# Peptides against a protein of PDB entry 5YCA: the designs that were tried, part 42

Target 1, 132 residues: chain A of PDB entry 5YCA
Amino acid sequence: RSLPAERNPLYKDDTLDHTPLIPKCRAQVIEFPDGPATFVRLKCTNPESKVPHFLMRMAKDSSISATSMFRSAFPKATQEEEDLEMRWIRDNLNPIEDKRVAGLWVPPADALALAKDYSMTPFINALLEASS

## One batch from the design tools (peptide; aimed at target 1 F32 R41 K99)

Design b2_p27_3_s1 (made by RFdiffusion4, then SolubleMPNN; from b2_p27_3, 10 letters changed)
Fold by OpenDDE base, seed 4:
Structure b2_p27_3_s1 (fold): chain B 132 residues (1-132), chain A 27 residues (1-27)
Amino acid sequence: as target 1 above (132 residues)
Amino acid sequence: SEFEEFFGEELGKESEKLVEELKEELK
């Protein structure tokens, strides 16, 4: 597959220690019609544009929003490029269906695979290890 | 708001926006 050419400079080094990012994560309870659900989020600010994006994890099953990852990693991506990547994820990984939330969500192992592709490994490791 | 009280003013506003985005599929 072909990923967007320009990547968020925040993710220039995939080998950084993730442990300092763990305490930066925040747990949040969101009310849904069928009851409350806890999410863990990590604010990721593009150091050049200063535009923030949030990486999202469902606390219960540790599912990660692939959509949030893609949008953070590729801030200049077109909708067509996003659609292409989401289709690839559906065809090659194991996305989880949850009609309560927007975006495409994947299990931890798939999230780490995507993190490698997007050069986001430290950030996804921190998000997965953070308390909820 | 509840989010502003918990996360702070700036982060609270962003959190509210995130919640709205997450609930986009709710019917």
Scores: peptide ipSAE 0.027, ipTM 0.619, DockQ to the pose 0.117
OpenDDE base, seeds 1, 2, 3, 5: peptide ipSAE 0.023, 0.021, 0.024, 0.025; ipTM 0.534, 0.568, 0.529, 0.541

Design b2_p27_3_s2 (made by RFdiffusion4, then SolubleMPNN; from b2_p27_3, 8 letters changed)
Fold by OpenDDE base, seed 3:
Structure b2_p27_3_s2 (fold): chain B 132 residues (1-132), chain A 27 residues (1-27)
Amino acid sequence: as target 1 above (132 residues)
Amino acid sequence: SEFVEFFGKELGEESEKLVEELKEELE
């Protein structure tokens, strides 16, 4: 696979301590047709463009939105590049099937694998560790 | 939905696209 060339400068250092990011996460219970579910989000702002993106976690099974990760990591990615990456995830990882939510969601282990590829490890660790 | 409002407010362009997709699924 081929990832986009330009990456969000927010993720320039994959070895940063994730602890300070934990209190930045926010949780919310929302109602779905089949019942309530809790989500956790982490606001990630591109330090150059000042454009925010939100990383998302389903609290119950800790599934992470891979789509949100990709869009945050690669702000100038084309739709073709995104589609290619999502296909790669489907073929190589273990995305979950949840018809209630859009995008491609993956379990924690897969999220951390993607985080390494996208240089987002501290942010995904914080999102996974945050209370819900 | 509350989910869209919670995750979608003050988002960048790429995040807004995801939010719009969520709206369609919940309508």
Scores: peptide ipSAE 0.026, ipTM 0.565, DockQ to the pose 0.229
OpenDDE base, seeds 1, 2, 4, 5: peptide ipSAE 0.025, 0.025, 0.024, 0.021; ipTM 0.570, 0.556, 0.568, 0.582; seed 2 fails the geometry check

Design b2_p27_3_s3 (made by RFdiffusion4, then SolubleMPNN; from b2_p27_3, 9 letters changed)
Fold by OpenDDE base, seed 5:
Structure b2_p27_3_s3 (fold): chain B 132 residues (1-132), chain A 27 residues (1-27)
Amino acid sequence: as target 1 above (132 residues)
Amino acid sequence: SEYVEFFGEKLGKESEKKVEELKKELE
């Protein structure tokens, strides 16, 4: 598949040590009709545009929002490009459905596969290792 | 809409009040 041409310069080096990012993660409890659910987030700011995005993890099963990953990685992507990538994820990975939240959420292994493609490995590792 | 945005993600509309509270805390 093809990905958008321009990538967030925050992700220029996929080999960085992820451990300094772990304490930057934050956990939030959201109330739903069926009970509370905890989400872990990591703020990722494009160093050029200064636009922040939050990478999101469901604490319970460690599912990661692939949508948030894509939007952070490719700040100039069109909606069509996003739709194409989300279709690819549906066809090639193992996204889950959660009626409480929107976006495509994938299990940790799939998130790390995407992270490699998007050059976001340190950030996803940190998000996955953060406590909730 | 059915969803409210929480730091780039959409959560259920029923969580709107909590989302707004969290947004204020994290500004």
Scores: peptide ipSAE 0.138, ipTM 0.705, DockQ to the pose 0.140
OpenDDE base, seeds 1, 2, 3, 4: peptide ipSAE 0.024, 0.022, 0.023, 0.089; ipTM 0.597, 0.574, 0.589, 0.623; seed 3 fails the geometry check

Design b2_p27_3_s4 (made by RFdiffusion4, then SolubleMPNN; from b2_p27_3, 7 letters changed)
Fold by OpenDDE base, seed 1:
Structure b2_p27_3_s4 (fold): chain B 132 residues (1-132), chain A 27 residues (1-27)
Amino acid sequence: as target 1 above (132 residues)
Amino acid sequence: SELVEFFGEELGKESEELVEKLLEELE
């Protein structure tokens, strides 16, 4: 696979302590036709462009939106680059299909694997450890 | 918001508005 060349400078250091990010996460209940579901989100602001992106987790099974990770990590990525990465995830990881939500969602272990690739480990650790 | 973008397509109009309101409170 070919990841985009330019990465969000927010993720310049993958070794940072994640614990200060835990209380920055927020839980939200969303009503779906089949019932309510709780999501946890973490606001990640690109320090250069000042554009925020939200990393998202399903509270119940801790599935993480790989799409949100990719879009946050690679703000200048083309649609083709995103499509290629999502195909790679489908072929190499264990994505979860959920008709209620858009994007490609992955279990915690896969999310952490992607986090390493995208240099987002502290942020994904915080998102996974946050209460709902 | 990102949540609205990801979930709004599957939510009713009223639910979408509620999500937006909640997101404003969480920011």
Scores: peptide ipSAE 0.029, ipTM 0.646, DockQ to the pose 0.069
OpenDDE base, seeds 2, 3, 4, 5: peptide ipSAE 0.027, 0.028, 0.020, 0.023; ipTM 0.634, 0.636, 0.544, 0.559; seed 5 fails the geometry check

Design b2_p27_4 (made by RFdiffusion4)
Pose (drawn by RFdiffusion4):
Structure b2_p27_4 (pose): chain A 132 residues (1-132), chain P 27 residues (1-27)
Amino acid sequence: as target 1 above (132 residues)
Amino acid sequence: EETEEEEEEEEEEKEEAEENFDKLTSD
């Protein structure tokens, strides 16, 4: 599949061990109407533009926001490119919708498949292993 | 009218989900 032409330079090496990234993750409880849910997040900063994005993980089922991954991976992604990629995820992987939180959320195996596609493997590995 | 009310509820739920996502992705 086509992907946005440019990638976040933070992701220029998919093979680095992820041990140092785990402590950078944070668990956070967020209140919703029914009620609290726990998330794990990793702040990822583009080393060139310095623009940050959060990678998100739901602690209950370890679902990963594929939307958060995409937005961190491709700085100049158009809305059309994002729409195309979310459609591809829906058609080829196993996402879930949560009424409470927007975006496409995928199980760990699907998140790792996308991480290989986006060259984000060490970061998703760290997000998945971090304490909740 | 019932269809219009259901559409408005769906728009509101979407907007709340989007606000929650923005809250998660902010400092």

Design b2_p27_4_s1 (made by RFdiffusion4, then SolubleMPNN; from b2_p27_4, 13 letters changed)
Fold by OpenDDE base, seed 2:
Structure b2_p27_4_s1 (fold): chain B 132 residues (1-132), chain A 27 residues (1-27)
Amino acid sequence: as target 1 above (132 residues)
Amino acid sequence: MEEEREEEERRREEERARENLELLESD
């Protein structure tokens, strides 16, 4: 598959130690019509544009938003490029549908596969290891 | 005062994260 040409400079080095990022993660409870759910978030700020994106994990099953990963990794991606990647994820990985939230959510193994593709491995490792 | 500032900042971050999630919901 073809990924967008320009990547967030925050993710220039995929080999960095993830442990310093763990304490930067934050748990929060979000209220939904069917009740509260706990999420873990990691704030990722593009050092060039200064635009933050939150990487999100559902605490219960450790599902991670692939959509948020993509948007953080590729700040200049077109909607068409995003749509193509989301279709690829749907066809090749194991996305989970959650009616409470939109976007594609994937299990930890798939999230790490995407993290490698997007050069986000330290950030996803930290997000997965953080306490809820 | 510093604790209050930190709590307010945390609240703002939670709100931004919630809004980000809502944006995903609207797409």
Scores: peptide ipSAE 0.345, ipTM 0.774, DockQ to the pose 0.031
OpenDDE base, seeds 1, 3, 4, 5: peptide ipSAE 0.348, 0.350, 0.342, 0.341; ipTM 0.777, 0.780, 0.774, 0.775; seeds 1, 3, 4 fail the geometry check

Design b2_p27_4_s2 (made by RFdiffusion4, then SolubleMPNN; from b2_p27_4, 14 letters changed)
Fold by OpenDDE base, seed 1:
Structure b2_p27_4_s2 (fold): chain B 132 residues (1-132), chain A 27 residues (1-27)
Amino acid sequence: as target 1 above (132 residues)
Amino acid sequence: EEEERRRREEERRREEAKRNLELLESD
């Protein structure tokens, strides 16, 4: 696969200590037709464009939105590039389908694999360790 | 020497992570 050429400068160093990022995460209860569910989110801002994106985790099973990761990592990606990456994830990883939420969600191990590819490891580690 | 090098590297990574906090959601 080919990832977009331009990456969010926020993710310039994949080796950072993730622990200072943990307190920046926020838990949120969202109501669905079948009942409430808790999510953990981390607001990440592109230091150049100042555009924020939220990384998202389901609290119960620690599934993480791969779509949120991609959109945060690649600010100038086309819809076609996103579609290609989501297909790659479906073919090579273990995505979870949840009709209650938008995007493609993956288990923690897959999220960390994607984080390595997107240079987001500290942020995903923090998101996974944050309390809900 | 190796332990000292590792400690310095960990400190660098920790401080750089703290600098990135301003680019995240405020408390």
Scores: peptide ipSAE 0.132, ipTM 0.646, DockQ to the pose 0.014
OpenDDE base, seeds 2, 3, 4, 5: peptide ipSAE 0.109, 0.123, 0.124, 0.122; ipTM 0.626, 0.635, 0.642, 0.639

Design b2_p27_4_s3 (made by RFdiffusion4, then SolubleMPNN; from b2_p27_4, 11 letters changed)
Fold by OpenDDE base, seed 1:
Structure b2_p27_4_s3 (fold): chain B 132 residues (1-132), chain A 27 residues (1-27)
Amino acid sequence: as target 1 above (132 residues)
Amino acid sequence: MEEERERKEEEERRREAERNFERLTSD
């Protein structure tokens, strides 16, 4: 697969300590037609463009939105590039289908694999360890 | 007829849930 050429400069160093990011995460309960669900989110702002994106975790099963990761990592990606990556994830990882939410969600191990590819390891570790 | 009605209701509930989630992600 071919990932987009330009990556968010926020993710310039994949080896940084993730612990300072944990307190920056926020838990939120969302009411759905079938009942409440808790999500954990981490606001990630591109230091150059100042455009924020939220990384998302479902609190109950710790699944992570791969779509949110991709959009944060590759701010200039085309829809075609996103579609290609999502297809790759479906073919090579273990995505979870949840009709209540948009995007493609993956279990923690898959999220960390993607984090290596996108240079987002500290952010995903923090998101996974944050309280809910 | 009933099956179609139930399907439409489910789709509507799904759309409402999606909107709630989008509010969360865009907040």
Scores: peptide ipSAE 0.050, ipTM 0.602, DockQ to the pose 0.510
OpenDDE base, seeds 2, 3, 4, 5: peptide ipSAE 0.030, 0.032, 0.031, 0.034; ipTM 0.545, 0.543, 0.539, 0.584

Design b2_p27_4_s4 (made by RFdiffusion4, then SolubleMPNN; from b2_p27_4, 10 letters changed)
Fold by OpenDDE base, seed 3:
Structure b2_p27_4_s4 (fold): chain B 132 residues (1-132), chain A 27 residues (1-27)
Amino acid sequence: as target 1 above (132 residues)
Amino acid sequence: MEEERRREEEERRKKEAEENFELLTSD
């Protein structure tokens, strides 16, 4: 597969210690028709554009939004590039179908695999370790 | 004052998160 050429400079170093990011995560209860669900979110601001994105984890099963990861990592990606990556994820990883939420969600192991590809490992580790 | 500032920051972050919650809607 081919990922977008330009990556968010926030993710220039994949080897950073993730522990300082853990307390930056926040939990939020969202009400759905079938009941409440807790999400953990991490605010990620592009240091150049100052545009924020939130990485999202479902607290209960620790599934993470691959769509949010991609959009944060590749702020200049086209919709076509996003679609191609989401198709790749469907074909090569183990996305979870949850009709309550949009985007493509993946289990923790897959999220970490994507994080390596996107140079987001510290951020995903922090998101996974944060309490809810 | 510290608690007020903390609360304001939390509410701001909460609002920003909600605005970015397009992924929490059904497809």
Scores: peptide ipSAE 0.142, ipTM 0.672, DockQ to the pose 0.028
OpenDDE base, seeds 1, 2, 4, 5: peptide ipSAE 0.136, 0.098, 0.084, 0.097; ipTM 0.659, 0.630, 0.620, 0.626

Design b2_p27_5 (made by RFdiffusion4)
Pose (drawn by RFdiffusion4):
Structure b2_p27_5 (pose): chain A 132 residues (1-132), chain P 27 residues (1-27)
Amino acid sequence: as target 1 above (132 residues)
Amino acid sequence: SEEEEEEATEFEELMTELYHESQAMHS
């Protein structure tokens, strides 16, 4: 499939061990109407533009926001490119919708498949292994 | 630390936006 032409330079090496990234993750409880949910997050900063994005994980089922991954991976992505990629995820992987939180959420195996596509493997590895 | 607290606030604000967006989509 086509993907946005440019990638976040933070992701120029898919093979680095992820041990140093785990302690950078944070667990956070967020209140909703019914009620609290726990997330694990990792702040990822583009080393050139210095623009940050959060990678997001729901602690209950370890679902990963594929939307969050895409938005961190591709700085100049158009809305059309994002729409196309979310459609591809729905058609080829196994996402879930949560009524409470927007975006496409995928199980760990699917998140890792996408991480390979986006060259984000060490970061998703760290997010998945972090304490909740 | 102060930096950690700022980041936690930023994430909470993002979660509020995402919640509102999900509710709008399922209305």

Design b2_p27_5_s1 (made by RFdiffusion4, then SolubleMPNN; from b2_p27_5, 16 letters changed)
Fold by OpenDDE base, seed 4:
Parts: sequence; structure tokens; C-alpha cells
Structure b2_p27_5_s1 (fold): chain B 132 residues (1-132), chain A 27 residues (1-27)
Amino acid sequence: as target 1 above (132 residues)
Amino acid sequence: SAEEEAEDEAFRAEMARLAAEAAARHA
């Protein structure tokens, strides 16, 4: 597959220590028609554009939004590029499409695989280790 | 804190958007 050419400068170094990011994660209860659910979120701000994106994990099963990862990693991606990557994820990682929240949700191991591809490993490690 | 509350609100708004999108997909 082909990923977008331009990546968020926030993710320039995939080898950084993730531990300082853990305290920046926060658990938050979200209300849905079928009841409340807890998410762990991490606000990631592009240092150049100052545009933030939330990375997010479902507390119950630790699934992570791959769609949010992609959008954060590739801020200039076209819809076609996103669609292509989401199709790849669907074909190769067997993601879940949650009925309550849009996007493709993947288990921790798959999230880390994507994180490596997107150069987001410290951020996803922090998100996974944070308390819910 | 005020900053935490602002981020909580921002996240809630994002989740509401994603929830609306999901609802539209399954309607």
C-alpha cells in the first residue's frame, strides 16, 4: 500500500520515550443512547499547524480508532487516500466497526502495527498504558 | 482545571460527531 507523502511533524521520531505522554492521557465517560462508555484519549497537536486530533481507546476492550490515528498522522491526506488505507486495514487487520462511534477500531497489537507504519509508536504505547 | 474542562468538551463534541456519523450509516 501507499501512505500519504506528508506526515504530521509531531511523529518525526518513532523511538522517543512514551512515558512522559502517559499522564497526558485522560479517561472520559461518553453518553450514548444504549448507555455510557469510557474512552481513554490523548490530545495530539500538530506543532506546525497547531491543529489537534484526539487519539482514542475504548476502555472496555482496549480497541483503538485506526481512523483517528490516520487522520492525525496524515493531516493533508485526501479522502481517497484515507479510503484506500481503511480498505487495507479492513482487508488485513479485521477491524471492528462500532455501532456507536464511526471509524475502524483495532485491537492493541494491530494498533501498534499501524503505529509503526505511521511513526506513532510512543503515542500509542502511552494510550495503551494509561489508566481507564 | 479550565484547560481540562475545555479538552473534555472538545472530546465530547468530537465523539458526538462520530456518533452522528455512525447513526447515519446504520439508519
Scores: peptide ipSAE 0.729, ipTM 0.942, DockQ to the pose 0.911
OpenDDE base, seeds 1, 2, 3, 5: peptide ipSAE 0.728, 0.729, 0.729, 0.728; ipTM 0.942, 0.942, 0.942, 0.942

Design b2_p27_5_s2 (made by RFdiffusion4, then SolubleMPNN; from b2_p27_5, 15 letters changed)
Fold by OpenDDE base, seed 2:
Structure b2_p27_5_s2 (fold): chain B 132 residues (1-132), chain A 27 residues (1-27)
Amino acid sequence: as target 1 above (132 residues)
Amino acid sequence: SAEEEAEEAEFRELMRRMAAEAAARRA
């Protein structure tokens, strides 16, 4: 597959210690028609553009939004590039399309695989280790 | 804090949009 050429400079170093990011994660209850659900979120701001993106994990099953990861990692990606990557994820990983919220949600192992590809490992590790 | 409450609101709005998109997919 071909990932977008330009990556968010926030993710320039995939080898950084993730532990300082853990306290920056927050658990938040979201109300849905069929009941509440808890998410763990991490606000990630592009240091150049100052545009923020939320990374997010479902507290109950630890699924992580791959779509949000992609959008944070590749701020200048085209819709076609996103669609191509989402298709790759469908074909190669184990995503689910949750009935309550849009995007592809992947289990922790898949999220870490994507994190390596997107150079987001510290952020995803922190998101996975944070309390809910 | 005010900053945290602002982020909570931002995230809530994001989730609202994602929920709406999911609903549209089912329609």
Scores: peptide ipSAE 0.746, ipTM 0.947, DockQ to the pose 0.942
OpenDDE base, seeds 1, 3, 4, 5: peptide ipSAE 0.745, 0.746, 0.746, 0.745; ipTM 0.947, 0.946, 0.947, 0.947

Design b2_p27_5_s3 (made by RFdiffusion4, then SolubleMPNN; from b2_p27_5, 13 letters changed)
Fold by OpenDDE base, seed 1:
Structure b2_p27_5_s3 (fold): chain B 132 residues (1-132), chain A 27 residues (1-27)
Amino acid sequence: as target 1 above (132 residues)
Amino acid sequence: SAEEEEEAEEFRREMERLAAEAAARHA
């Protein structure tokens, strides 16, 4: 598959120690029509553009939004590029399409696979290890 | 803190947007 050419410079080094990122994660309850749900979030700011994106994990099953990962990693991606990647995820991973929150949500193992592809491993490790 | 509350509000707004998208998808 073809990923977008320009990647968020925040993710220039996939080998960074993730430990310092763990305390930056926050658990937050979000209210939905069918009841509350807890998410663990990590605010990731592009150091050049200063545009933030939240990485997010569902506390209940540890699913992580692959869509949010993609949008954070590739802030200049076209809709076509996103669509292609989301199709790849559907075809090759085990995404969940939640009725409450849009995007493709993937289990931890798949999230880490994507993290490697997007050079986001420290951030996803931190997100997965943070308490909820 | 005020900064944490602001960040929480930012996340809430994002989740509301994503919730709206999800609702539209299943409508």
Scores: peptide ipSAE 0.745, ipTM 0.946, DockQ to the pose 0.923
OpenDDE base, seeds 2, 3, 4, 5: peptide ipSAE 0.744, 0.744, 0.744, 0.744; ipTM 0.945, 0.945, 0.945, 0.945

Design b2_p27_5_s4 (made by RFdiffusion4, then SolubleMPNN; from b2_p27_5, 17 letters changed)
Fold by OpenDDE base, seed 4:
Structure b2_p27_5_s4 (fold): chain B 132 residues (1-132), chain A 27 residues (1-27)
Amino acid sequence: as target 1 above (132 residues)
Amino acid sequence: SAADEAEDREFAEEMARLAAEAAARRA
């Protein structure tokens, strides 16, 4: 597969220590028609454009939104590029499409695989280790 | 804190948008 050429400069170094990011994560209850659900979130701001994206994990099963990861990592990606990557994820990682929240959700191991591809490893590690 | 509350609101709004998108998919 081909990923977008330009990546969020926030993710320039995939080898950084993730521990300082853990306190920046926060658990939050969201109300849905079928009941409340807890998410762990991490606000990630592009240092150049100042545009934020939330990375998010479902507290119950630790699944992480791959779609949010992609959008954060590749802020200039076209819809076609996103669609291509989401198709790849469907074909290779067997993601869950949640009934309550849009996007493709993947288990922790797959999230870390994507994080490596997107150079987001510290951020996903922090998100996974944060309390719910 | 005020900053935390602001981020809570931001996240809630994002989730509402994603929830609306999911609802549209089901309809």
Scores: peptide ipSAE 0.739, ipTM 0.945, DockQ to the pose 0.884
OpenDDE base, seeds 1, 2, 3, 5: peptide ipSAE 0.739, 0.738, 0.739, 0.738; ipTM 0.945, 0.945, 0.945, 0.945

Design b2_p27_6 (made by RFdiffusion4)
Pose (drawn by RFdiffusion4):
Structure b2_p27_6 (pose): chain A 132 residues (1-132), chain P 27 residues (1-27)
Amino acid sequence: as target 1 above (132 residues)
Amino acid sequence: AEERIAELKEAGFAEPEKTYELEMEAL
């Protein structure tokens, strides 16, 4: 499939061990109407533009926001490119919708498949292994 | 509404406005 032409330079090496990234993750409880949910997040900063994005994980089922991955991976992504990619995820992987939180959320295996596509493997590995 | 969207954004959600709209629909 086509993907946005440019990638976040933070992701120029898919093979680095992820041990140093785990302590950078944070668990956070967020209140919703029914009620609290726990998330694990990793702040990822583009080393060139310095623009940050959060990678998100739901602690209950370890679902990963594919939307958060995409938006971190591709700085100049158009809305059309994002729409195309979310459609591809729906058609080829196993996402879930949570009424409470927007975006496409995928199980760990699907998150890792996308991480390989986006060259984000060490970061998703760290997000998945971090304490909740 | 603005405060709630700000809280969601600070929590790191990629689409805080949309998350807020979903809370309103559920209510």

Design b2_p27_6_s1 (made by RFdiffusion4, then SolubleMPNN; from b2_p27_6, 19 letters changed)
Fold by OpenDDE base, seed 5:
Structure b2_p27_6_s1 (fold): chain B 132 residues (1-132), chain A 27 residues (1-27)
Amino acid sequence: as target 1 above (132 residues)
Amino acid sequence: RAALIEALRAAGFPLPEESARRIEELE
C-alpha cells in the first residue's frame, strides 16, 4: 500500500510519553434506540494549520475509528488515498461492523498496528487508557 | 460550533441534534 507523503506534524515523534494525553480525553454518552453507549474522544490539533481532528473510541469494547486516525495523520490525503487505505484495512486487519457509527472501526490491537504505521502510538495508547 | 460537530462526525461519531447541542455546551 501507499500512504500519503505528508503527515501531520503533530505526530513527528512516535516515542513520546502518552500519559499526559490521558486526562485530555473526553467521554460522551450517546442514546441509541437499543440503549446508551459511551464514546471517548481525543482532540488532536495540527500545530501548523490549527485544524482539529478527533480520535474516537467506543468505550465498551475499545474499538477505534481507523477513519479518524487516517484523517488526522494525513490532512492533505485525497479521497482516493483514503479509499485505498480503507480497502487495505479490510483486507489485512479485522474491522468491525456497527450500523450505529460511520467510518471504519477496528479492534485495539489493529488500532495500535495502524498507530505504528501512522506514527500515532502515544495518542492511541492514551485514548485506550482513558476512563469512560 | 459547526467545525467541532463536523470534525466529530467526520471521525465517525454518531451525533443526534440533542447530543450535538450538549457537546457544544461542554466543549
Scores: peptide ipSAE 0.291, ipTM 0.777, DockQ to the pose 0.114
OpenDDE base, seeds 1, 2, 3, 4: peptide ipSAE 0.284, 0.290, 0.281, 0.287; ipTM 0.775, 0.777, 0.775, 0.775

Design b2_p27_6_s2 (made by RFdiffusion4, then SolubleMPNN; from b2_p27_6, 16 letters changed)
Fold by OpenDDE base, seed 3:
Structure b2_p27_6_s2 (fold): chain B 132 residues (1-132), chain A 27 residues (1-27)
Amino acid sequence: as target 1 above (132 residues)
Amino acid sequence: DEEEIERLREAGLPLPEESLRKIRELL
């Protein structure tokens, strides 16, 4: 598949130690019609543009928003590029179905596979290891 | 911060009306 050409310079080194990022994560309880659910977020700021994006995890099953990953990794991506990638994820990975959330969410193993593709491994590891 | 809330929405976090007050208190 084809990914956008320009990647967030925050993710220039996929081999960095993730542990310093763990305390940067924040947990939050969100009230849904069927009850509360806890999410963990990691604020990722593009060091050049200074624009932040959040990476998102559902605490209970550790599902990660692939949408959040893509948008953070590829800040100049078009909607068409995003749509193509989301279709690829649906066809090749194992996205979950949760009507409470928006975007495409994937289990931890799939998130780490995407993280490798997007050069975001330290950030996804931190997000997965953060307390909730 | 409303911009931060929008960033959360963009990240795929739904912000049901029941939760908006609580979120705004924290953001």
Scores: peptide ipSAE 0.329, ipTM 0.786, DockQ to the pose 0.127
OpenDDE base, seeds 1, 2, 4, 5: peptide ipSAE 0.328, 0.328, 0.327, 0.325; ipTM 0.791, 0.791, 0.780, 0.795

Design b2_p27_6_s3 (made by RFdiffusion4, then SolubleMPNN; from b2_p27_6, 15 letters changed)
Fold by OpenDDE base, seed 1:
Structure b2_p27_6_s3 (fold): chain B 132 residues (1-132), chain A 27 residues (1-27)
Amino acid sequence: as target 1 above (132 residues)
Amino acid sequence: KEEAIEALKAAGLPDPEESYKKILELL
């Protein structure tokens, strides 16, 4: 496994208290062909580029979009690097299958493992603890 | 707006445009 060299400076400190981020999360109901589903989102803005990314959680089972995490953490990653990481996740973690949404989604424990690797633990903790 | 929509796409939402509209109502 080889992660991209440059990481979003937003995630420079993985040890920060996540509590202040919890109120920044927002719940949203989205309609799908098979019915509504609630998502929780956290807007994460790169302090240098000012480009935002939204971290996403399915409220019901707390699945987290690993794709959103990766793209937020590594804004200059190539498609090849992303593909490599997604394959690694499939091979080493326990991604779920949900045809309603794009990207690769993982359960909370896997999300926290990725968060450690990407240095974004406070953000994922907040996302997981936020109400829906 | 465009950046936010792209962020929602990256997050895996099927309709990022609609999601963006809802975000504006909730934030």
Scores: peptide ipSAE 0.117, ipTM 0.705, DockQ to the pose 0.093
OpenDDE base, seeds 2, 3, 4, 5: peptide ipSAE 0.057, 0.060, 0.057, 0.116; ipTM 0.693, 0.693, 0.703, 0.700

